# Peptides against a protein of PDB entry 2FGR, part 165

Target 1, 331 residues: chain A of PDB entry 2FGR
Amino acid sequence: SSVTLFGIVDTNVAYVNKDAAGDSRYGLGTSGASTSRLGLRGTEDLGGGLKAGFWLEGEIFGDDGNASGFNFKRRSTVSLSGNFGEVRLGRDLVPTSQKLTSYDLFSATGIGPFMGFRNWAAGQGADDNGIRANNLISYYTPNFGGFNAGFGYAFDEKQTIGTADSVGRYIGGYVAYDNGPLSASLGLAQQKTAVGGLATDRDEITLGASYNFGVAKLSGLLQQTKFKRDIGGDIKTNSYMLGASAPVGGVGEVKLQYALYDQKAIDSKAHQITLGYVHNLSKRTALYGNLAFLKNKDASTLGLQAKGVYAGGVQAGESQTGVQVGIRHAF

## One batch from the design tools (peptide; made by RFdiffusion4, then SolubleMPNN)

Design b2_p19_5_s3 (from b2_p19_5, 14 letters changed)
Fold by OpenDDE base, seed 2:
Structure b2_p19_5_s3 (fold): chain B 331 residues (1-331), chain A 19 residues (1-19)
Amino acid sequence: as target 1 above (331 residues)
Amino acid sequence: TTVELPPGALAEARLAALL
């Protein structure tokens, strides 16, 4: 049997021109091009085309050396795989986020990513961003001529917050077509949570597509997130993304991505535009730079996620500019 | 980095540390 130690250390110098007070923040940040991580994984061949697997992965914070501790909250799965596909038991990306974040050209990290996978409603559940779940069972089909799917269920285990008694229950899945240059997917999910101590359903629908023209890749996302509250009405956000990437000189990649977040409960929009460049020094080491601009309108208070420096909001209607310049190393 | 361990070597080492 083989055990693979793997990871990414991604550390940057980051700047944002505004925090919640209107002041600039700068320093050493983490995870600007890829989330920094340490993991262990392995597989065992059981014969007959059946394999057992494990995967343990935690986030690394290179700026503080994991001062808040280390855990396997990124993934902690055991699996069986074969001609039937793969069944996973344990904390992981939920099937919807695992598939639909793949259309984000900024790898769901740093100041440039699609921020649609968010807790839009001050949900009190630990994973109200719709990205991961505890107590997860997931199933992934094989690829059948391009067609593939994934499904998941997470147990709430009677987790109670206020009057909500099913917090953390997830049900969801995706269907996809992945063939050559084309990828397209539809994801649906419902997660039970609490808002203000009251039971709330987080409903999510996401459409994603990408096409690789060789000289450039186009990618897009359409998402609706709805926190259905018994009192105070629904908190609905429509999120849109369009991005392009192109190879530069055989060793570089340029990325441009736009996102719109239409926050219906506050009748307010936020616009995000990000320019990124990655320069590959090797197969494992890259330099990168990101420049992001976030324009909040009206009551919108969204901030860029300069992890390790500043990830908070800004004042209502304020714009924020962010920069990250860093090193990514994979091992 | 891939470390090939003999089958069961980690299981045996853990059982020996729990006993």
Scores: peptide ipSAE 0.030, ipTM 0.527, DockQ to the pose 0.382
Fold by OpenDDE base, seed 5:
Structure b2_p19_5_s3 (fold): chain B 331 residues (1-331), chain A 19 residues (1-19)
Amino acid sequence: as target 1 above (331 residues)
Amino acid sequence: TTVELPPGALAEARLAALL
């Protein structure tokens, strides 16, 4: 049996040129290159190729020392694994987000990530971004000649919001092909939630692909998120991402990513472009810089996610520029 | 045929380390 303590502390100086009032925000932020975390994990060999596992992981906020507390809301699972794959019980990334966020070259964190995994509709559920779920059972297949899959179901436990029942129920999964330089995946999910106290289905379809050419990696995402409301019609967003990364000088990595968010309910688009650089001082410590530009059109109010500084929206049709410069340390 | 558990538990620990 083994128990491993692990973590990341990622803290940055961040700036955004506009908030909701049109004012600049700057300060110390968190999780610019990787989400800051503290975790415990371990495995037990049960013999016959069967293993038990546990994983407990919480987010760290290095700017405020976790002033709002610490929890294991990132992951709190027990698992069995073997030749059949892995079964997990507990709060985790839902299978769709776990696989499809892997195509985001900014690792679903900081000012540069693909923001498609979002609550687009003022959903009242705790996880209406489609990233994690409570009460989750997940199954992950082995890799069979490149083919793999993951499936998940989260129990609603009769949670209600307004007249909406089954809130927090998740069903979803992905199929993937992962072989050498190629990765491709299709994810489908439905989550039950509420909008304005009314039952709403959050449907998600995501296609991801990446190819590593050695000298550079290309990655892409195509996503549709649809909040199907019983009253008031669908809130649909089509999100697109294309990114490239390349190693620089053996110790660096440059990343460029573009995303488009076509917000159909408001007939408005947002364009995000992010340039990132990571400089590895060691295997465990890196310096990084991110420069992001977010252009809202028409009624779009999206903001860059400068966590710990400003993650709110901007005025409709306004553009936002963000910078993060920080240190990532893994232990 | 060793069904290698995908290097995914460690690579998902690395991917989870990226997320």
Scores: peptide ipSAE 0.012, ipTM 0.395, DockQ to the pose 0.032; fails the geometry check
Fold by OpenDDE base, seed 4:
Structure b2_p19_5_s3 (fold): chain B 331 residues (1-331), chain A 19 residues (1-19)
Amino acid sequence: as target 1 above (331 residues)
Amino acid sequence: TTVELPPGALAEARLAALL
């Protein structure tokens, strides 16, 4: 059997012009083009087309050398795969995020990504962003003529927060069509959480599509997230994204992405626009730059996610500009 | 579905497991 060691070290110089106090922040940040990671994976052929697998992956923080420790919170799965598809046991991306974040041209990281996969309601659950779950069982179908699906269930293990029970329970899945230049997907998820110590359902619906024209790729997302609360009414956000990417000079890629976050509970919108460029020095090493503008309206306080420098909010109605310039190295 | 890492984001260092 073979074990593959793999990783990405992505480190940048980052700047944001405003924090929560209105001050600028700058420094060395991480994961601006791809999330920095260290992983181990392997497969065993069990015969008859059946394979066992494992995958262990943790985030790397190159700015501080993982001073807060290292863990496998990105993925820690054992799997069986075959003609039936793949069953995974363990912490992973939930099926909905695994599929629907693939339409994000900024790879769900840095200052440019689609921020719809968020805890919109001050949910008290550890994974209320809808990205990952503990205690997850996932199933992924094969691709049948372009059609594919994924389903997942995460056990709550009777976790409680305040009066909320079943915290961390996830149920969700997607259906997709992936054929040649076209990808389209619909995802549905529900997660049990707490807000203010009270039971809350995080409902999510996401539609994604992309088309690769060869000369450029277009990608889009439509999402609704609802934190359904028994008291205080629903916290609903409608998120929209449209992005384009194009190869430049055979060694570069330019990306432009717009997102709108319509935060219904505060009747407030945020607009995000990001320009990114990646310059491949090799198959494994790239330089990159991101420039993002986030315009909050009214009561909106969203901030750009300059990980390692500043990922907090801004003052209500304030606009934020962010820059990242960095190196991505894959091994 | 494996998360398609960008092309070249996986250099397979095959450690031969001695097991």
Scores: peptide ipSAE 0.011, ipTM 0.464, DockQ to the pose 0.050
Fold by OpenDDE base, seed 3:
Structure b2_p19_5_s3 (fold): chain B 331 residues (1-331), chain A 19 residues (1-19)
Amino acid sequence: as target 1 above (331 residues)
Amino acid sequence: TTVELPPGALAEARLAALL
């Protein structure tokens, strides 16, 4: 049996030119290129190609030293794996987010990521962004000639909010084709939540694809998120992403990503463009810089996620510019 | 960094803390 201690400390200086008051924010932020984390993982070979596993992972906040405490809310799983694939029990990335965020060239982190995996409706559930779930059972197939899939179910455990009686239930999965330079996948998910104390279904459909040309990688996402409310109509967002990355000089990577968030319930669009650079000082240490521009139209109030500095919204129709410059260290 | 803990050392430490 093996136990591995692992982690990432990623800390940056960040700036955004506008907050909700129209003022600039700057300071020391976290998780600009990779989410800072501390984890324990291990495997036990049970023979016959069967393995037991555990994974415990929590977020690290290097700017305040985890002043709010430490937990395993990133992942807390026990698993069995073998030729049949992998079964996981416990809090984790839901199968849809685990697969479909792999097409985000910013890895769902910092000011540059695809923000489609969001609570678009002020959902009152703890995980209404569609990223993780409590009480999760997941199954991942092996890769069969490129074809693979993942499925998950999370128990609501009769959690209630207002009149909603199934809050936190997740059902979802993906099908994918991963072969050589090509990756493509389709994900479907439903979560039960509450909005304004009333039962609401969060439906999500996501298509992702990428192709690695060697000299550059292209990646794309198409997503629809729909909060189905009994009163006040549906809150629908169509999100689109296109990105490119290229290696630079054998030690660097440049990334450019565009996203569009078409927020149907408020008839308002937001446009995000991000330029990123990573410079590898070693296999474990990198310098990075991100420059992001977010243009809100009409009633849109989206903000860039400069974690540890400012991750709130802006005034309706306002544009926000963000910068992050930091160090990522893996251990 | 790999810390090899002896197999069961954490399980034994927890069992000893529950007893």
Scores: peptide ipSAE 0.025, ipTM 0.544, DockQ to the pose 0.288

Design b2_p19_5_s4 (from b2_p19_5, 15 letters changed)
Fold by OpenDDE base, seed 3:
Structure b2_p19_5_s4 (fold): chain B 331 residues (1-331), chain A 19 residues (1-19)
Amino acid sequence: as target 1 above (331 residues)
Amino acid sequence: MTIELPPGALARAAAEAAA
C-alpha cells in the first residue's frame, strides 16, 4: 500500500480598496492561486482492475498557522474504482461543482474566480454554496469516447433548522463531453436548506464549455441558482463567465476572466473582471499576481474573496479593486 | 512525498489503537 503526503502552501500579499465600511484592507492572505492544503491519499490494488482508495484533505491557513485548527473538510473519502469508474463515500466536492468549476480559469480560488457557486440567499445550511457536501455518495463514470458523467447524493440525516427538515440533502449530477481540446458539461443539482428557519430548495443549473486552441484557451460558464422559499418568493441569480488564458514564454500563463452576476431578487447586477499571471519558477513553485475589479450596481454588495485579508461584502452599489501577489508551493 | 507502507500496516496500527 502507498500513502502520499501532499500539499500546497499558497500565501500572498493582498489588498482591497474597500470593505463594508468603505475602508481599504491589506495584509497577508492565503490561497490566491490555489487553495492551500495538506492531504494524505493512497490506493490499494485489489486485483482484477479493482482499487480501493482514500483521500483526506484539509485547508491550510499560512497566515495564521491554522489558528482555528485543522480538519479534513476539503475531502474525506474512501473509494472503489475500476473499469466501472469510481464510487466515493464521504465529504467531497459535489459532482456538479467538481466538474463545472473546472471551467473557471482561476481554479475557484482567490480574487479572480467565478463566484456563481455561492450562497445567494443567506441559506443556513453548512454548504449552501453548492461546492461540497457531508454524507455524500458519489459516482463518476469512465470516459466513453469523450462522454462522461458524475452523480451524487448526500444524506440529510434528519438535520433540521427551524421548521425546515431534510437540511443538507443533495442530489445532483453532470453529463460531459471531454475530447481533445474540447470540454462541455451540463450540471443539475438540488440542495435542501433553510432561509430564515424556513424550508428552502437550492436549485442549480450550470452549463460550461472550454476549448484549447493551443495558443490560447477559451472558457465559459452559464449558471442559474434559485433558492425556492416557501415564503417570500424565489431568490434567483443568473451568473455568466467568459475567460481566456494563454501561455507566456514557456514558463508563464496569463488569464483574463469576466463574470456577470444578475441578482434577480434585488434587481441588481455585479460585474467582475480579473487579470491574472502565473510565473512558474519550477514544476512545484510559482509566483502569481491577480488584479480584480468588481463593480456592484444598485443593491449589490458582492466582495472579492481576498482570503485571510478581507472576504466580506461592500456597501451597496460600490466597486471594489483587489490585488494579490504571492507564492504557491506544492509538495 | 510518498510513504510506502507495508501491506496492512495502517490496519494493524488502527487495530492496536482500538484495543
Scores: peptide ipSAE 0.035, ipTM 0.636, DockQ to the pose 0.420
Fold by OpenDDE base, seed 5:
Structure b2_p19_5_s4 (fold): chain B 331 residues (1-331), chain A 19 residues (1-19)
Amino acid sequence: as target 1 above (331 residues)
Amino acid sequence: MTIELPPGALARAAAEAAA
């Protein structure tokens, strides 16, 4: 049997020109290019093409040394895999986020990522961003001539918030085609949550596609998130992303990504544009820089996610500029 | 970092710790 210890330490100097008070914030931040993490994983061959696996992974905060503690909230799974695919038990990325975030050229990390996977409605559930779930059972198919799929169900275990009695229930999945330079996927999910103590359904539909031209990669996302409330009307957001990446000089990668968040409940849009560069010093160590601009219109208050420095909102209709310069090291 | 263990070593250790 084998056990692998692995991790990433990613720490940056970050700046945002506006917080909720209109003041600048700057300091040491974390996870600008990749989420800092510590993990353990392993596999056991059970014979006959069957394997058992485990995966334990938690986030690392290099700026404060995990002052709030350490946990395995990124992933804590046991699995069986074989010719039939893979079954996982435990907290993990839900199948929809696992597949559809792969089209984000900023890897759902730092100030540049697609922010569509979000709690748009002040949902009171722990995972109302639609990224992970507790009590999750997942199944992933093999790849059949490019076609693949994933499905998941998370038990609510009768978690109650206010009058909502099924908080944390997830059902969802994706279908995909992955063949050579092309990837395309459709994801559908529903999660039970609460807003203002009332039962709310978080419905999500996401389309993603990418094509690798060798000299450059293009990627796109189309998403609708809807928090269906019995009282007060639906909170709907349509999110769009288009990005391009290209290798530079054999040691670098440049990324450009645009996103639009059309927040229907407040009739307000936000525009995000991010330029990123990664310089590989080795296979395991990189320098990086990100420059992001977020323009809020009307009642929009979105902020860039400069983790460890400032990840809150801004004043309505205000624009925010963010910079991250950092080191990523994998081990 | 990868640690290779003899088959069943972790299972034996877990059984011993649970006893």
Scores: peptide ipSAE 0.036, ipTM 0.585, DockQ to the pose 0.500
Fold by OpenDDE base, seed 4:
Structure b2_p19_5_s4 (fold): chain B 331 residues (1-331), chain A 19 residues (1-19)
Amino acid sequence: as target 1 above (331 residues)
Amino acid sequence: MTIELPPGALARAAAEAAA
């Protein structure tokens, strides 16, 4: 049996030129290239090809030393695995986000990531971004000649908000083909939530694909989220992403990613473009820089997620520029 | 960092700490 202590400390200097008041923000931020984390994991061989596992992982905030506390909200699972795949019990990435965020070249963190996995509708559920769930049971298949899948169900445990009675229920999964340079996946999910105290279904469909040409990798996402409300109509967002990455000089990686968020409920689009560079000083330590530009049109108020500095919105129709320069260290 | 533990080592340590 083994227990592994692991983590990442990622801290940066960040700048955004506009906040909600139109003022610049700058300071020390976290998680610009990878989410800073501390975790414990282990496995036990039970014989016969069966293994037990545990995984406990929490976010680290290096700028303030976790002043708000530490928890295992990133993942807190016990699992059984074997030739049948893996069953997980506990809070985790939902299967859809676990698979489909893998196509994000910015690792679902910092100012450059695909922001489609979002609470688009002021949903009142804790995980209305579609990323994680409490009370989750997940199953992941083995890889069968490239084909793989994951499924999950999260219990609502009769959580109520207003008149909504099934808040936090998740059902979803993906099918994928991962073989050599090609990855492609389709994910479907529904989450029960509340908007304005009324029952709302968060429906999500996501298609992702990537191809590694060796000299460069291309990656793409197509996503639709619908917050289906009984009153007031659906809040629909179509999100698109296209990215490319390439190794540079054997120790570096350059990334370019574009995303479009077509927010149908407000007839408004936002355009995000991010240039990133990672310089590996070792297998465990890297320097990085991100430059992101977010253009909101019309009523769109999206902001870049400069965690630890500013992650709020901007004024409607305003553009935001963000910069992060930091150190990532893994242990 | 990986630590190899014999089976039940953590459980025994927890039991000893709780006594």
Scores: peptide ipSAE 0.029, ipTM 0.587, DockQ to the pose 0.403
Fold by OpenDDE base, seed 1:
Structure b2_p19_5_s4 (fold): chain B 331 residues (1-331), chain A 19 residues (1-19)
Amino acid sequence: as target 1 above (331 residues)
Amino acid sequence: MTIELPPGALARAAAEAAA
């Protein structure tokens, strides 16, 4: 058996020009280029092509030293793998988010990522952003000539909120084609939750694709999230993303990403554009800078996610500018 | 043990963490 200790410490100086009161916020933030983490993982060869595995991973908050504690909420799985693929038991990324967030050139963190995987409806479930689930069983196929898939089911364990039953139940999966420079995926998921104490289904469909041209990579996402409420009508958001990245001088990477969030329930759009640069000082250490602009229209109140500094909303129809400059270190 | 993270593993792991 092997056990590996691994982690990332990513800490930045961050600034946003507006909070909910219209005031600027600035300070030391976390996870601007990659989410800071500490993890343990290992495998055991059981013979005959069968392996056991474990993975325990938690988030690190370098700005306060994890003042609220440490946990393994990022991943806490045991697995079996072999020629049949991999089965995982425990809290993890749901298969849809695990695959479809891979098309985000900002690694689903900091002020620049695609924010479509969100609780758009004030859902009362803990994971109503569609990213992770408790009580999860997942299966991932091998890659067959480029084709691969993942499936997951999370037990609700009779969790109730208000009159809503089955809160936290997840069912979902993806199909994908990954071959050479091309990646394309389709994900479907449903999660049972509550809004205002009433049963609600969070339905999600996501299409992702990327192509690596060598000199640059293009990536895109199309997503619909729909909170289907029995009373009050559906809360639907259509999210779109297009990004490009390119190597610079052999040690750098520049990234540009645009996203549109069409929030149908409030008939309001938000536009996000982010420019990022990563400078590799080594294989394990990088400097980075992100510049993001978020334009809310009409009733939209979205804010950039400057974790550790300010991740709240802004006033309706207000624009927000954010900057992060930081160090990422992997061990 | 220097785990050579396969290309994109950090990006995938970072996407997992912004969640």
Scores: peptide ipSAE 0.028, ipTM 0.476, DockQ to the pose 0.056; fails the geometry check

